# Designs tried in a protein design run: peptides against a protein of PDB entry 5JXT. Part 45

Target 1, 319 residues: chain A of PDB entry 5JXT
Amino acid sequence: SLLPKKEINVYIGMSEMQVKWYQKILEKDIDAVNGAGGKRESKTRLLNIVMQLRKCCNHPYLFEGAEPGPPYTTDEHLIYNAGKMVVLDKLLKRIQKQGSRVLIFSQMSRLLDILEDYCVFRGYKYCRIDGSTAHEDRIAAIDEYNKPGSDKFIFLLTTRAGGLGINLTTADIVILYDSDWNPQADLQAMDRAHRIGQTKQVVVYRFVTDNAIEEKVLERAAQKLRLDQLVIQQGRAQVAAKAAANKDELLSMIQHGAEKVFQTKGAFGTMAEKGSQLDDDDIDAILQAGETRTKELNARYEKLGIDDLQKFTSESAYE

## One batch from the design tools (peptide; made by RFdiffusion4, then SolubleMPNN)

Design b1_p12_6_s2 (from b1_p12_6 with S1L K12A)
Fold by OpenDDE base, seed 4:
Structure b1_p12_6_s2 (fold): chain B 319 residues (1-319), chain A 12 residues (1-12)
Amino acid sequence: as target 1 above (319 residues)
Amino acid sequence: LETRPSYAERWA
């Protein structure tokens, strides 16, 4: 029988470089971040800030002038300048040692470019699919990954491209490097490994930058998922959660952790204490803390009825 | 280490 998937949110501190770039993003639009724009603030402007902050949470090299050089090289700096890469690097070593195979999902094809360079640098054999991958190349990549005795350890996928009905049950680990605004897209990604034909316990690691916008992205996704589940269970189709965040929600998301980011000199959390020198105990601590926070997050939303889950979306609709 | 284009140059 297919075992239930284990989902763990992995809360990761920003690197020093990420903090610097996160500050720079907020400072560039400080009036918008402070809500000084009021009703005149463009929803598009707020969405742009959100997207830049999410890029920063993924990797600072998604910004021009963040990468050290010239000369530009693929080296350890690719890892230590992004908290998610530090955790990924340690986690992949563990996953490989366990004889597991891993799907890595991101919303950002440019992040997959960084992850390809990382895979080459670490000697990880990989496949890639994104939204630009030709249909034939997509089939070839899937077949190469799934073939008996495949030496491909990693499959790099954009969440939406990877979500399209494919079977990747030859992997048992799923890393969501970032989250989709639609929790169903992430579920569809997980279901590439967690489906009929899987013989192992599927474990899903969802990377979440701590004290940053990604916590609010996660909370919103969890709320939406719970609401969707309750609507299905209660047959109340009319409770379609407004799919798009309003201005106040976006502003609140942008403001989350902003003060702490401005006050921070250097890195956050375990990244400040250990930097790239995480050991196995540090990873175990991060995973255990993540498992606890995941349970707490789920328990928060499980107690909420449809009306409570809607209030968080609706009180922001009448002002 | 082989020198490569920056990510900015790659994505330009």
Scores: peptide ipSAE 0.724, ipTM 0.970, DockQ to the pose 0.650
Fold by OpenDDE base, seed 5:
Structure b1_p12_6_s2 (fold): chain B 319 residues (1-319), chain A 12 residues (1-12)
Amino acid sequence: as target 1 above (319 residues)
Amino acid sequence: LETRPSYAERWA
């Protein structure tokens, strides 16, 4: 029988460079962030801020002028300048030592470009598919990854391209480097490894930048998922889950952690304490804290009815 | 270390 997948949210602090760029994004549109734009603030402007903040949470080199150089090189700076890369680097070493194989999903093809350079730098053999990958090349990459005795350790995928009906049961670890606004897209990504033919316990690590926009993206996705489940269970198909955040919801998401980000000099949390020098005990602590917070998040939404789940709650699951 | 184009140059 297929074992239930284990899902763990991995809460990760920003690097110093991420904090600097996160501040710069907020400062550029400070009037919008403070709600001073009032009725004149467009939903499109707020969505753009959210997208820039999400880019920052993924990697600062997604912004022009963040990458150190010239000369430009692939080196340790590619890792230590992004909290998610620091955790990924340690986690992949553990995963490989355990004899596991891993799918890494992102919403951002440009992040996959950074992850390719990282894989080459660390000597990890990989496959890649995204939305621009030709059908034949996609088949070839899947077959190369899935072949018996494949030396490909990592599969890099955009969530949408990877969600399209493929079988990747030769992997047992799934890393969601970022989250889709639609939790069903992330579930479809997980189901590439967690399906008939899987022989191992599938573990899903969802990376979430702590004290940032991504916590609110996660909360909204969890809320929507629970609502979708309750609607299906109650046969109330007409409860259109409000697919798109309103302006006030977007503003609340942008404001989450913003004050603490402005007050912060340097990195956040474990990134401030240890930086790139995370050891196995630090990773265990991050995973244990993540498992606890994941249980708390789920327990919060399990108690809510449909009417409560239709209301955006500005309160975090941890406040 | 081998030099390369920046990500900005690559994505331009």
Scores: peptide ipSAE 0.725, ipTM 0.970, DockQ to the pose 0.657
Fold by OpenDDE base, seed 1:
Structure b1_p12_6_s2 (fold): chain B 319 residues (1-319), chain A 12 residues (1-12)
Amino acid sequence: as target 1 above (319 residues)
Amino acid sequence: LETRPSYAERWA
């Protein structure tokens, strides 16, 4: 029988470079961030800020002028300048020692380019598929990864390209490097490893930048998922879950953690204390804290009815 | 270490 998935949110602090770039993004549009634009603020402008903040949470090298150089090189700076890379680097070493194989999903193909350079730098053998991968090359990559005795440890995928019905049950670990606004896209990604033919316990690690926009993206996705489940269970007409955040919701999401980011000189959390020198005990502490916060998050939404979830604004989750 | 184009140059 297929074992249930274990899903853990992994809450990760920003590196010093990420904090600097996060501040720079907020400062560039400070009037919009402070709500000074009021009803006149463009929803498109707020969506652009959200997109830039999400890029920063993934890796600062997604911005022009963030990468150190010239000369430009692939080195340890690729890892220590992004909190998610520091945690990923330690987690992958542990997973490899356990004899597991890993699917890594992202929304951003440019992040997969950074992850390819990282895999080469660490000597990890990998496959890659994104939205631009030709159909024949996609089949070849899947077959190479799934081959009995395959030496490919990692499969790099964009969430949408990986969601298209493929079987990757030869992997038992799934890392969601970032989250989709639609929780169904992430579920479809997990179900590439968690399906008929899987022989191991599937574990899903969802990376979430702590004290940043990604916490609000996660909360919104969890609210939507619970609402969708309740609508199906109650046979009620599709309450059009407001698919797109309104301006006030977007503003609240942008403002989340912004004050603390502006007050921070250096990195956040474990990144400030140890940076790239995380040990196995630090990873265990991060995973344990993540498991606790994941249970707390799920418990908040399990108690809410349809009417509560429909009225739920981002502000009411923290009161 | 081998030098390479920046990510910005690669994505331009």
Scores: peptide ipSAE 0.723, ipTM 0.970, DockQ to the pose 0.657
Fold by OpenDDE base, seed 2:
Structure b1_p12_6_s2 (fold): chain B 319 residues (1-319), chain A 12 residues (1-12)
Amino acid sequence: as target 1 above (319 residues)
Amino acid sequence: LETRPSYAERWA
């Protein structure tokens, strides 16, 4: 029988460069961030801020002028300038030593470009599929990854490309480098490894930038998933979970952690204490803390009814 | 180290 997947949210602090760019994004639209635009503030403007903040949480090099240079090189700076890359780099070493194989999913094809350069830099053999990958090349990449005795360690995928029903049960680890607004997209990604034909315990690591917009993206996704489950269970198919965030929801998400980001000089959390020099004990601590917070998050939404889940709980961004 | 285009240049 297929073993249940283990899902762990991995909460990761921003690097110093990420904090700087996160501040810059907020400052550029400070009136919108403070809610000064009121009803006149466009939903499009707020969605753009959200998108920029999510890019920052993934990697600062997604912004022009963030990458050190010229000359531009692939080196350790690719890792230490992004909290997620620091944790990824340590996790991949552990995963490889365990004889596991890993799927890495992102919403951002440009992040996959960074991850390709990283794979080459570390000597990790990989496959890649995104939304631009031709059908024939997609088949070839899947077959190359799944072949018996494949030397491909990593499969890089956009979450949407992974949703296309492909079988990747030759991997037992899934890393969600970022989260989709639709929790079903992430589930579909996990189901590439967690399906009939899997012989190992599937472990899913969901990267979440701590004290940033990604926590609220995760919370919203968890809320929506629970609501969808309850609607199905109660046969109330017509409770259209409001798929799109309203302006107030978007504003609350943008404001989450913003004050602490403005007050911070340097990096966050373990990134502030140790920088890029995380050891195995630090990774174990991050994973343990993540497992605890994951259980707490799930327990929070499991107790809520449909009416409660339809209310956006704006936890005050100022607490 | 081998020099390359920036990510910004690559995505322009």
Scores: peptide ipSAE 0.722, ipTM 0.970, DockQ to the pose 0.647

Design b1_p12_6_s3 (from b1_p12_6 with S1M K12R)
Fold by OpenDDE base, seed 5:
Structure b1_p12_6_s3 (fold): chain B 319 residues (1-319), chain A 12 residues (1-12)
Amino acid sequence: as target 1 above (319 residues)
Amino acid sequence: METRPSYAERWR
């Protein structure tokens, strides 16, 4: 029988470089961030800010001029300049020691380029699929990963490309490096490992930058998922979950944690305390805290009705 | 250490 998957949100602080770039993104569009643009502020501008903030949460090297150099090198700076990479680097060592194999999903193919360089740097054997991967190369990558005795430890995938009905049950760990705006895309990604033929407990780690835009992306995804479930259960086919955030929702998401980010000198949260010096006990503490916060988040949305779930509630973070 | 193009150069 297929065991239920375990899902854990892993809340991660920004590195010093991420804080600096997050501040720069907000400062560049400070009038929009403060809501001073009023009715004239375009939804497109706010969506662009959200996209830049999400890029920052993934890795600062997604921005021109963030990478140290010249000379440009693949080295430890690739890891310590992104909070998610610091946690990933420790977590992958543990996963490998446990004899597990891992799928890593992202929305951003350019992040997969960074992750490829990281895999090479750490000596991790990997496969890759994204939206540009030819059909034949996709089949070859899947077969190479799934073959008996495969030495491929990691599969790097874009969430949408990886969601296309493929079987990756030879992996038992799923890392969502970032989240899709559509929670169903993330579920489809998880279902590549959590499927008929899986023999192990599937564990899903969802990386979430703490005190940043990604917390609100996560909350919105959880809200939408619950709404979709209730609509299916109640047979209310016409309640199309408002797929796109409105301007006020986007502005609220952009403003979340912005004040604290502006006040921060250096790294944030978990990265401020130990940074790259995270040990196994620190990882256990992060995972335990994440498991608690995940339960709390789910419990908040389980109590809400359809009408409540159709409202963007910023206050649900403080209760 | 082996030098490489920047990510910015790689993505142009």
Scores: peptide ipSAE 0.715, ipTM 0.969, DockQ to the pose 0.661
Fold by OpenDDE base, seed 4:
Order: C-alpha cells, then structure tokens, then sequence
Structure b1_p12_6_s3 (fold): chain B 319 residues (1-319), chain A 12 residues (1-12)
C-alpha cells in the first residue's frame, strides 16, 4: 500500500546578501510598500514587488549585480549567499547517504540554472525538465532518471512541467524549493513521486523563507487548499475562492517581515548564527522546528470554516 | 576554477 506522504515546511532564514537585496527591493518601491500609493497603486506594481521578493527568497543571483565577480565562478558563494541553498546542500548530502533520490521543484527556470551549476559543482548527477524542454527530451530525461540502476540522484523540475502526469516513483524525496500560488500545482508535483508504484515513504520538504513574503504565500496556498477541500466535502458549489489576491492582500504580503528586514544587520535566524557551517544537528533542529510549525499551521486551518478561509485573515499573523 | 559568464550575462 502507498504510505501517506510526510510534508514538512522547512523555515529558512535569509543570508546577509538576501537581506541586503530584500531591503533594496523594498526601498526601491517604499511608497508602494507603505501603502502611500493608495487607490492609485497599480496591482501590477505590487505583483512585480511580490515577484522580486520571491526571487530574493530563492537566490540573490537572480538579480543583476548580486553575483560576485568578475571573474564569475561556480563556488561555495553560490551556496552561502542563499539560505535555501545552505539548507539544500546539507539536506542533499543526508538524502544521498540514506540512499534516497530526490525531485527538486521550483517555479523559476532561472533558479534551475543555478541548481544545475550547483549539481555540477557538488558532483551530483541530475536530470532537468522545465517548460522549454522539448517533449522528446522530457521523455529521455524521465527514462534516464527512472532506469534501473540510474546514477541520476537529482531531478530538477519546474513545478508546472513536473505536474504533467509523469511518473517519478523512483524518487522518494521531494523538495519544493519554492511554492506555487496554486497549492494544486505543488500537490501535482508531489504526486510525481507519491504515486502507485512508490515503495518508500515519500517525504516532502517545502522550503519557506522565514520572516518574509514566502510565509504569506504559503499561508495563502494553505487557506486555498483547505477551502477547496471543504467545498468538495460539503458539496457546495464552487465558492470561487477569489483566485487572485487583491491589492490589500498583496500589500499585506509585501509588508510581512519588511520592518524586521529593515532592522536586520546581517543574516536571519540560523543563517545569522552559523551561516553556511550548518551541521547535522542544525539540520535536525531546522526540520524539527519545521515539523512543529507545519503541524501548527495545519491545525490553524483545520479549525477554520469556509467563511473564515475566504477572508484573508491578517489576524493569524499577530497571535 | 573555470571562469564562466555571470548569470546576468547568461540570461540576456
């Protein structure tokens, strides 16, 4: 029988470089961030800020002028300048030692480019599929990954490309490097490994930048997922969960953690304490804290009714 | 270490 998947949100602090770039993004549009634009503020502008902040949470090298150089090299700086890479690097080493194989999903093909360079740098054999990958090349990559005795440890996928009904049950670990606004896209990605034919316990690690916009992305996705589940269970007509965030929701998401980011000198959380020098105990602590926060998050939404889930509850951030 | 184009250069 297929074992239930274990899902763990992994809350990760920003690196010093990420904090600097996060500040820079907010400062560039400070009037919009402060809501000073009022009714005149473009939803498109807010969506752009959200996208830039999400890029920053993934990797600062997604911005021109963030990468150290010239000369430009693939080196340890690729890892220590992004909190998610620091955790990923340690986690992958553990996963490999356990004899597991891993799917890594992202929304951003450019992040997959960084992850490819990282895989080469660490000597991890990988496959890649994104939205631009030709159909034949997708088949070839899947077959190469799934073949008996495959030496491919990692499969790099964009979440949407990975959602296309493919079978990757030869992997037992799923890393969501970032989250989709649509929780169904992430579920579809997980279901590439968590499917009939899986023989192992599937574990899903969802990376979430702590004290940043990604917490609100996650919360919103969790609210939607719970709402969708309740609507299905109650047989109520499609409560059109307002699919798109309104301006006020976007503004609230942008503002989340912004003050703390402006006040922060250096890195956040475990990244401030240990930087790239995380040990196995630090990873265990991060995973345990993540498991606790995941349970708390789920428990929060399980208690909410349909009417509560339809409201962007800003209040859940202040308790 | 081999030098490479920056990510910014790669993505132009």
Amino acid sequence: as target 1 above (319 residues)
Amino acid sequence: METRPSYAERWR
Scores: peptide ipSAE 0.714, ipTM 0.969, DockQ to the pose 0.653
Fold by OpenDDE base, seed 2:
Structure b1_p12_6_s3 (fold): chain B 319 residues (1-319), chain A 12 residues (1-12)
Amino acid sequence: as target 1 above (319 residues)
Amino acid sequence: METRPSYAERWR
């Protein structure tokens, strides 16, 4: 029988460079961030801020002029300038030592470009599929990854490319480097490894930048997932349609952690204390804390009814 | 280029 998947949110502090760029993004649109535009602030502007903040949470080199160069070099700076890369680098070493194989999903093809450079730099054998990959090349990459005795350790995928019903049960670890606004897209990505033919315990690591917009993206995704489940169970099909974030919700998400980001000099959390020098104990602590927070998050939404889940109240995060 | 080359630029 297929074992239930284990899902762990991995809460990761920003690097110093990420904090600086996160501050810069907020400062550029400070009036919108402060809600000074009120009802006149466009939803499009808020969505753009959200997208820039999510880029920053992934890697600062997704911004023009962020990476030193040209020439652009692939070295340790590719890792230590992004909290998620620091954790990924340590986690992949552990995963490899365990004899596991890993799917890494992102929403951003440009992040996969960084991850590809990282794989080359670390000597990891990989496959890649994104939205631009031709159908024949997708088949070839899947077959190369799934073949008996494949030397491919990592599969890099955009979450949307993972949605195509492909079988990747030769991997037992899934890393969601970022989250989709639609929790069903992430579930579909996980189901590439967690499917009939899987013989191992599937473990899913969801990377979440701590004290940043990604926590609110995660909370909203969890809320939506629970709402979708309850709507299906109760036969109330009409309720699911209102799941698009309104302007006030987007503003609340942008504001989350912003004050602390502005007050911060340097990196956050374990990134401030250890930087790129995370050891195995630091990783264990991050994973344990993540498992606890994941259980708490799930327990919060499991107790809520449909009416409560339809009310996105920012206040319920402070009780 | 103000960002590192994309994979598409590297495979051309």
Scores: peptide ipSAE 0.227, ipTM 0.833, DockQ to the pose 0.197
Fold by OpenDDE base, seed 1:
Structure b1_p12_6_s3 (fold): chain B 319 residues (1-319), chain A 12 residues (1-12)
Amino acid sequence: as target 1 above (319 residues)
Amino acid sequence: METRPSYAERWR
């Protein structure tokens, strides 16, 4: 029988470069961030800010002028300038040593380009699929990854492209490098490894930038997932889950952690203390803290009724 | 080390 999957949110601090770029994004639109635009502020402008902040949480090199150079090189700076890359780099070494194989999902194809360069730099053999990959090339990549004795360790996928019903049960680890606004897209991605034919315990690591917009993206996704479950269970088909955040919700999301980001000189959390010098004990501490916070997050939404879940509560348990 | 185009140049 298929074992239940284990899901852990991995909360990661920003690098110094990420903090700098996060500040720059907020400063460019400071009037919108402070809510000074009021009812006149366009929803489109707020959505653009959210998109830029999410890019920053993934990797600062997604912005023009962030990459050090010229000359431009693939080196350790690709890792230490992004908190998620620092954790990923240590986690992948552990996963490989355990004899596991890993799917890495992102919403951003440009992040997969960075991850390809990283894989080459570390000597990790990989496959890739995104939205632009031709059908024949997708089949070839899947077959190459799944073949008996495949030397491919990593499969890089965009979440939506990986959601297309493919079988990747030859992997037992799933990393969600970022989260979809729709929790069903992430579930569909996990189900590539967690399906009939899987022989191992599937473990899902969801990367979340701590004290940033991604915590609010995660909370909103968890809220929506619980609401969808309750609607199905209660037969209340009329409760259209509010698919789109309103302006006040978007402002609250943008403002989350912004003050602390402005006050920060350098990196956040373990990235400030250790940077790229994280050891196995530091990774264990991050995973243990993540498991605790994941249980707390789930417990919060399990107690809420449909009417409560239809309201966006700005009250994060971390304020 | 081998030099390459920037990511910004690659994505234009």
Scores: peptide ipSAE 0.710, ipTM 0.967, DockQ to the pose 0.663

Design b1_p12_6_s4 (from b1_p12_6 with S1M)
Fold by OpenDDE base, seed 2:
Structure b1_p12_6_s4 (fold): chain B 319 residues (1-319), chain A 12 residues (1-12)
Amino acid sequence: as target 1 above (319 residues)
Amino acid sequence: METRPSYAERWK
C-alpha cells in the first residue's frame, strides 16, 4: 500500500545579500509598499513587487548586479548568498547518505540554471526538465532518471513541467524550492513521486523564506486548498472562482515582515548566527521547528468554514 | 577556478 506522504514546511532565514536585495526592492517602490498609492496603485505594480520579492527569496543572483565579480565563478558564494541554498546543500548531503533520490521543483527556470551549476559544483548527477524542454528530451530524461541502477541523484523540474502526468516514483524525496500560488500545482508535483509504484515513504520539504512574502504565499495557498476541499465536499461549485488576490491582499503580503527586514543588519535567524556553517543539529532544529509550524498552519485552516476562508482579512492572521 | 559569464549575461 502507498504510505501517506509526510509534508514539512522548512522555514529558512534570508542571507545578508538577500536582506540587502529585499530592502532594495521594497525601497524602490516604497510608496506602493506603504499603501500611499491608495486606489490608484496598479494591481500590476503590486504583482511585480511580489514577483521580485519571490525572486529574492529564491536567490539574489536572479538580479543583475547581485553576483560577485568579475571574474564570475561557480563557488561556495553560490550557496552562502541564499538561505535556501545553504539548507538545500546540507539537506541533499543527508538525503544522499540515506540512499534516497530527490525531485527539486521550482517556479523559476532561471533558478534551475543556478541549481544545475550547483549540482555540477557538488558533483551531483542530475536530470532537468522545464517548460522549454522538447517532448522527446523529456521522455529521455525521465527514462534516464527512472532506469534501474540510475546514477542520477537529483531531478530538477519546473513545477508546471512536473505537473504533466509523469511518473517519478523512483524518487522518495520532494523539495519544493518555492511554492505555486495554486496549491494544486504543488500537489500535482508531489504526485510525481507519491503515486502507485512508490515503495518508500515520500517526504516533501517545502522551502519557505521566514519573515518574508513566501509565508503569505503559503498561507494563501493553504487557505485556497481548504476552500477548494470544502466547496467540493459541500457541492458549492460556484464559490471557488474568486480566488485571485485583490490589491489589499497583495499589499498585506508585501508588507509582511517588511519592517523587520528594514531593521535587520545582516542575515536572518540561523543564517545570522551560523551563516553557511550550519551543522546537522541546526538542520534538525530547522526541520523540527518546520514540522511544528506545519501542524499549526494545517490545524488553523482545518477549523475554518467556507465563509471564514472567503474572508481574507489581514486581522484573522493575528488571532 | 574556471571563469564563466555572469547569470545576468547568460540571461540577456
Scores: peptide ipSAE 0.701, ipTM 0.967, DockQ to the pose 0.652
Fold by OpenDDE base, seed 1:
Structure b1_p12_6_s4 (fold): chain B 319 residues (1-319), chain A 12 residues (1-12)
Amino acid sequence: as target 1 above (319 residues)
Amino acid sequence: METRPSYAERWK
């Protein structure tokens, strides 16, 4: 029988370079961030800020002029300049040692380019699929990954491209490097490994940058998922979940953690203390803290009714 | 160590 999947949010501090670029993004549009634009501020401008902040949470090299050089090289700086890469690098060593295989999902194909260079640098054998991958090449990549005795450890996928009904039950670990605004897209990604034919316990790690925009993206996705479930259960199909955030919601999301980011000199949390020198105990502590916060987040939304879930709450799940 | 184009150059 298929075992229930274990899902945990992994809360990760920003590197020093990420903090610097996060500050730069906020400073560039400081009037919009402070709400000084009022009714005149365009929703498009706020959405652009959210997109830049999400890029920063993934990797600073998604911005021109962030990569160190010239000369440009693939080296340890690719890892230590992004908190998610530091955690990923340690977690993948553990996953490989236990004889597991892993799917890594992202919304950003350019992040997959960085992850390919990382895989080559660490000597990890991988497959890749994104939205531009031809149908024949997609089939070939899936077959190469799934074949008996495959030496491919990692499958790199964009969330939308990986969600298209494919079977990847030869993997037992799923890493969501970032989250979709629609929680159904992430569920569809998880269902590539968590499907008939899976023989192992599927574990899903959702990476979330702590004290940043990604916490609010996660909260909004969790709220939407709970609302969708309650609408189905109560037969209230006419209750449309608000598909798009309003301006006030976007401002609240942008402002979350911004003050602390501006006050920070250097990195956040475990990234400030250990940087790339995280040990196995540090990873265990991060995973344990993540499991606790995941339970708390779920418990918060399980208690809310439809009318409460239709309103954006500015209150952090952790305040 | 082998040098490469920047990511910014690669994504133009």
Scores: peptide ipSAE 0.711, ipTM 0.967, DockQ to the pose 0.663
Fold by OpenDDE base, seed 3:
Structure b1_p12_6_s4 (fold): chain B 319 residues (1-319), chain A 12 residues (1-12)
Amino acid sequence: as target 1 above (319 residues)
Amino acid sequence: METRPSYAERWK
């Protein structure tokens, strides 16, 4: 029988460079961030801020002028300038030693470009599929990854491209480098490894930048997923979960952790303490803390009814 | 170390 997936949110501090760029994004639109625009603030402006903050959480090199140089090189700076890369780098070493194979999903094809350079730099053999990958090349990449005795350790995928019904049961680890606004897209990505033919325990690591907008993206996704489940169970198919966040929801998401980000000099959490020098014990601590917070998050939404789940409970951005 | 274009240059 197929074992249930083990899902763990991995909460990761920002690097010093990420903090700097996160501050810069907030400062550029400070009036919008403070809600001073009121009714005049466009939903489009808030969505743009959200998108920039999500880019920052993924990698600062998604911004022009963040990459150190010229000269530009692929080196350790590619890793230590992004908290998610620091954790990924340590986690992949462990995964490889365990004889596991890994799918890495992102919403951002440009992040996959960074991850390709990282794979080459570390000597990890990989396959890639995104939304621009031709159908024939997609088949070839899947076949190359799934072949018996494949030397391909990593499969890099955009979440939407990876969701297209493919079988990747030759991988047992799934890393969601970022989250989709639609939790069903992430589930579809996980189900590429967690499907008939899987012989191992599938473990899903969801990377979440701590004290940042990604926590609220995750909460919203969890809320929506629970609502979708309850609607199906109760036969209330008409309760379409409002797919688009309202202005107040977007503003609350942008404001989450912003004050602490402005007060922070340097990196956050484990990134401040250890930087790129994470050991196996540090990774275990991050995973254990993540497992606890994941259980707490799930338990919060399991107690809520449909009517409660339809309301975005913005806990204050300052609590 | 081999030099390369920046990501910003690559994505233009």
Scores: peptide ipSAE 0.717, ipTM 0.969, DockQ to the pose 0.659
Fold by OpenDDE base, seed 5:
Structure b1_p12_6_s4 (fold): chain B 319 residues (1-319), chain A 12 residues (1-12)
Amino acid sequence: as target 1 above (319 residues)
Amino acid sequence: METRPSYAERWK
């Protein structure tokens, strides 16, 4: 029988470079961040800020002028300048030693370009699929990954391209490097490994930048997922449509952790203490803390009814 | 180390 998947949110601090770029994004639109734009602030402007902050949480090299150089090289700076890469680098070593195979999902094809260079730099054999991958090349990549005795350790996928009904049950680990705004897209990604034909315990690691916008993206995704479940259970199909964040929700998400980010000199959270010098015990501590916070997050939303879940209240997650 | 184009140059 298929074992239930284990899902763990992995909460990760920003690197010093990420903090610097996160500050620059907020400073560029400081009037919007402070809510001073009032009725004149466009929802589009707030959505753009959210997208830049999410890019920063993924990797600072997604911004022009962040990459050190010239000369430009693939080296350790590719890892230590992004908190998620530091954790990924340690986690992949553990996963490989365990004889597991891993799917890595992102919303950003440009992040997959960075992850390809990382794979080459570490000597990890990989496959890739994104939204631009031709149908024939997609089939070839899946077959190459799934073949008996495949030497491909990693499959790099955009969440939406990976969601299209493919079977990747030859992997037992799923890393969501970032989250989709639609939690169903992330579930569909997990279901590529967690499907009939899987023989191992599937473990899903969801990377979440701590004290940043991604915590609010996660909370909103959890809220929406619970709402979708309750709507299905209660037969109230019409309720599911109101899933687009309003201006006040977007502003609240942008403001989350902003003050702490402005006050921070250097790296943030777990990256401030050890940075790239994380050992196996540090990874175990991060995973254990993540498992606890994941249980707490789920327990908050399990108690909420449809009416509570329709309100974007950060406060209703604390009652 | 081998030099390469920047990501910004690659994505133009």
Scores: peptide ipSAE 0.717, ipTM 0.969, DockQ to the pose 0.664

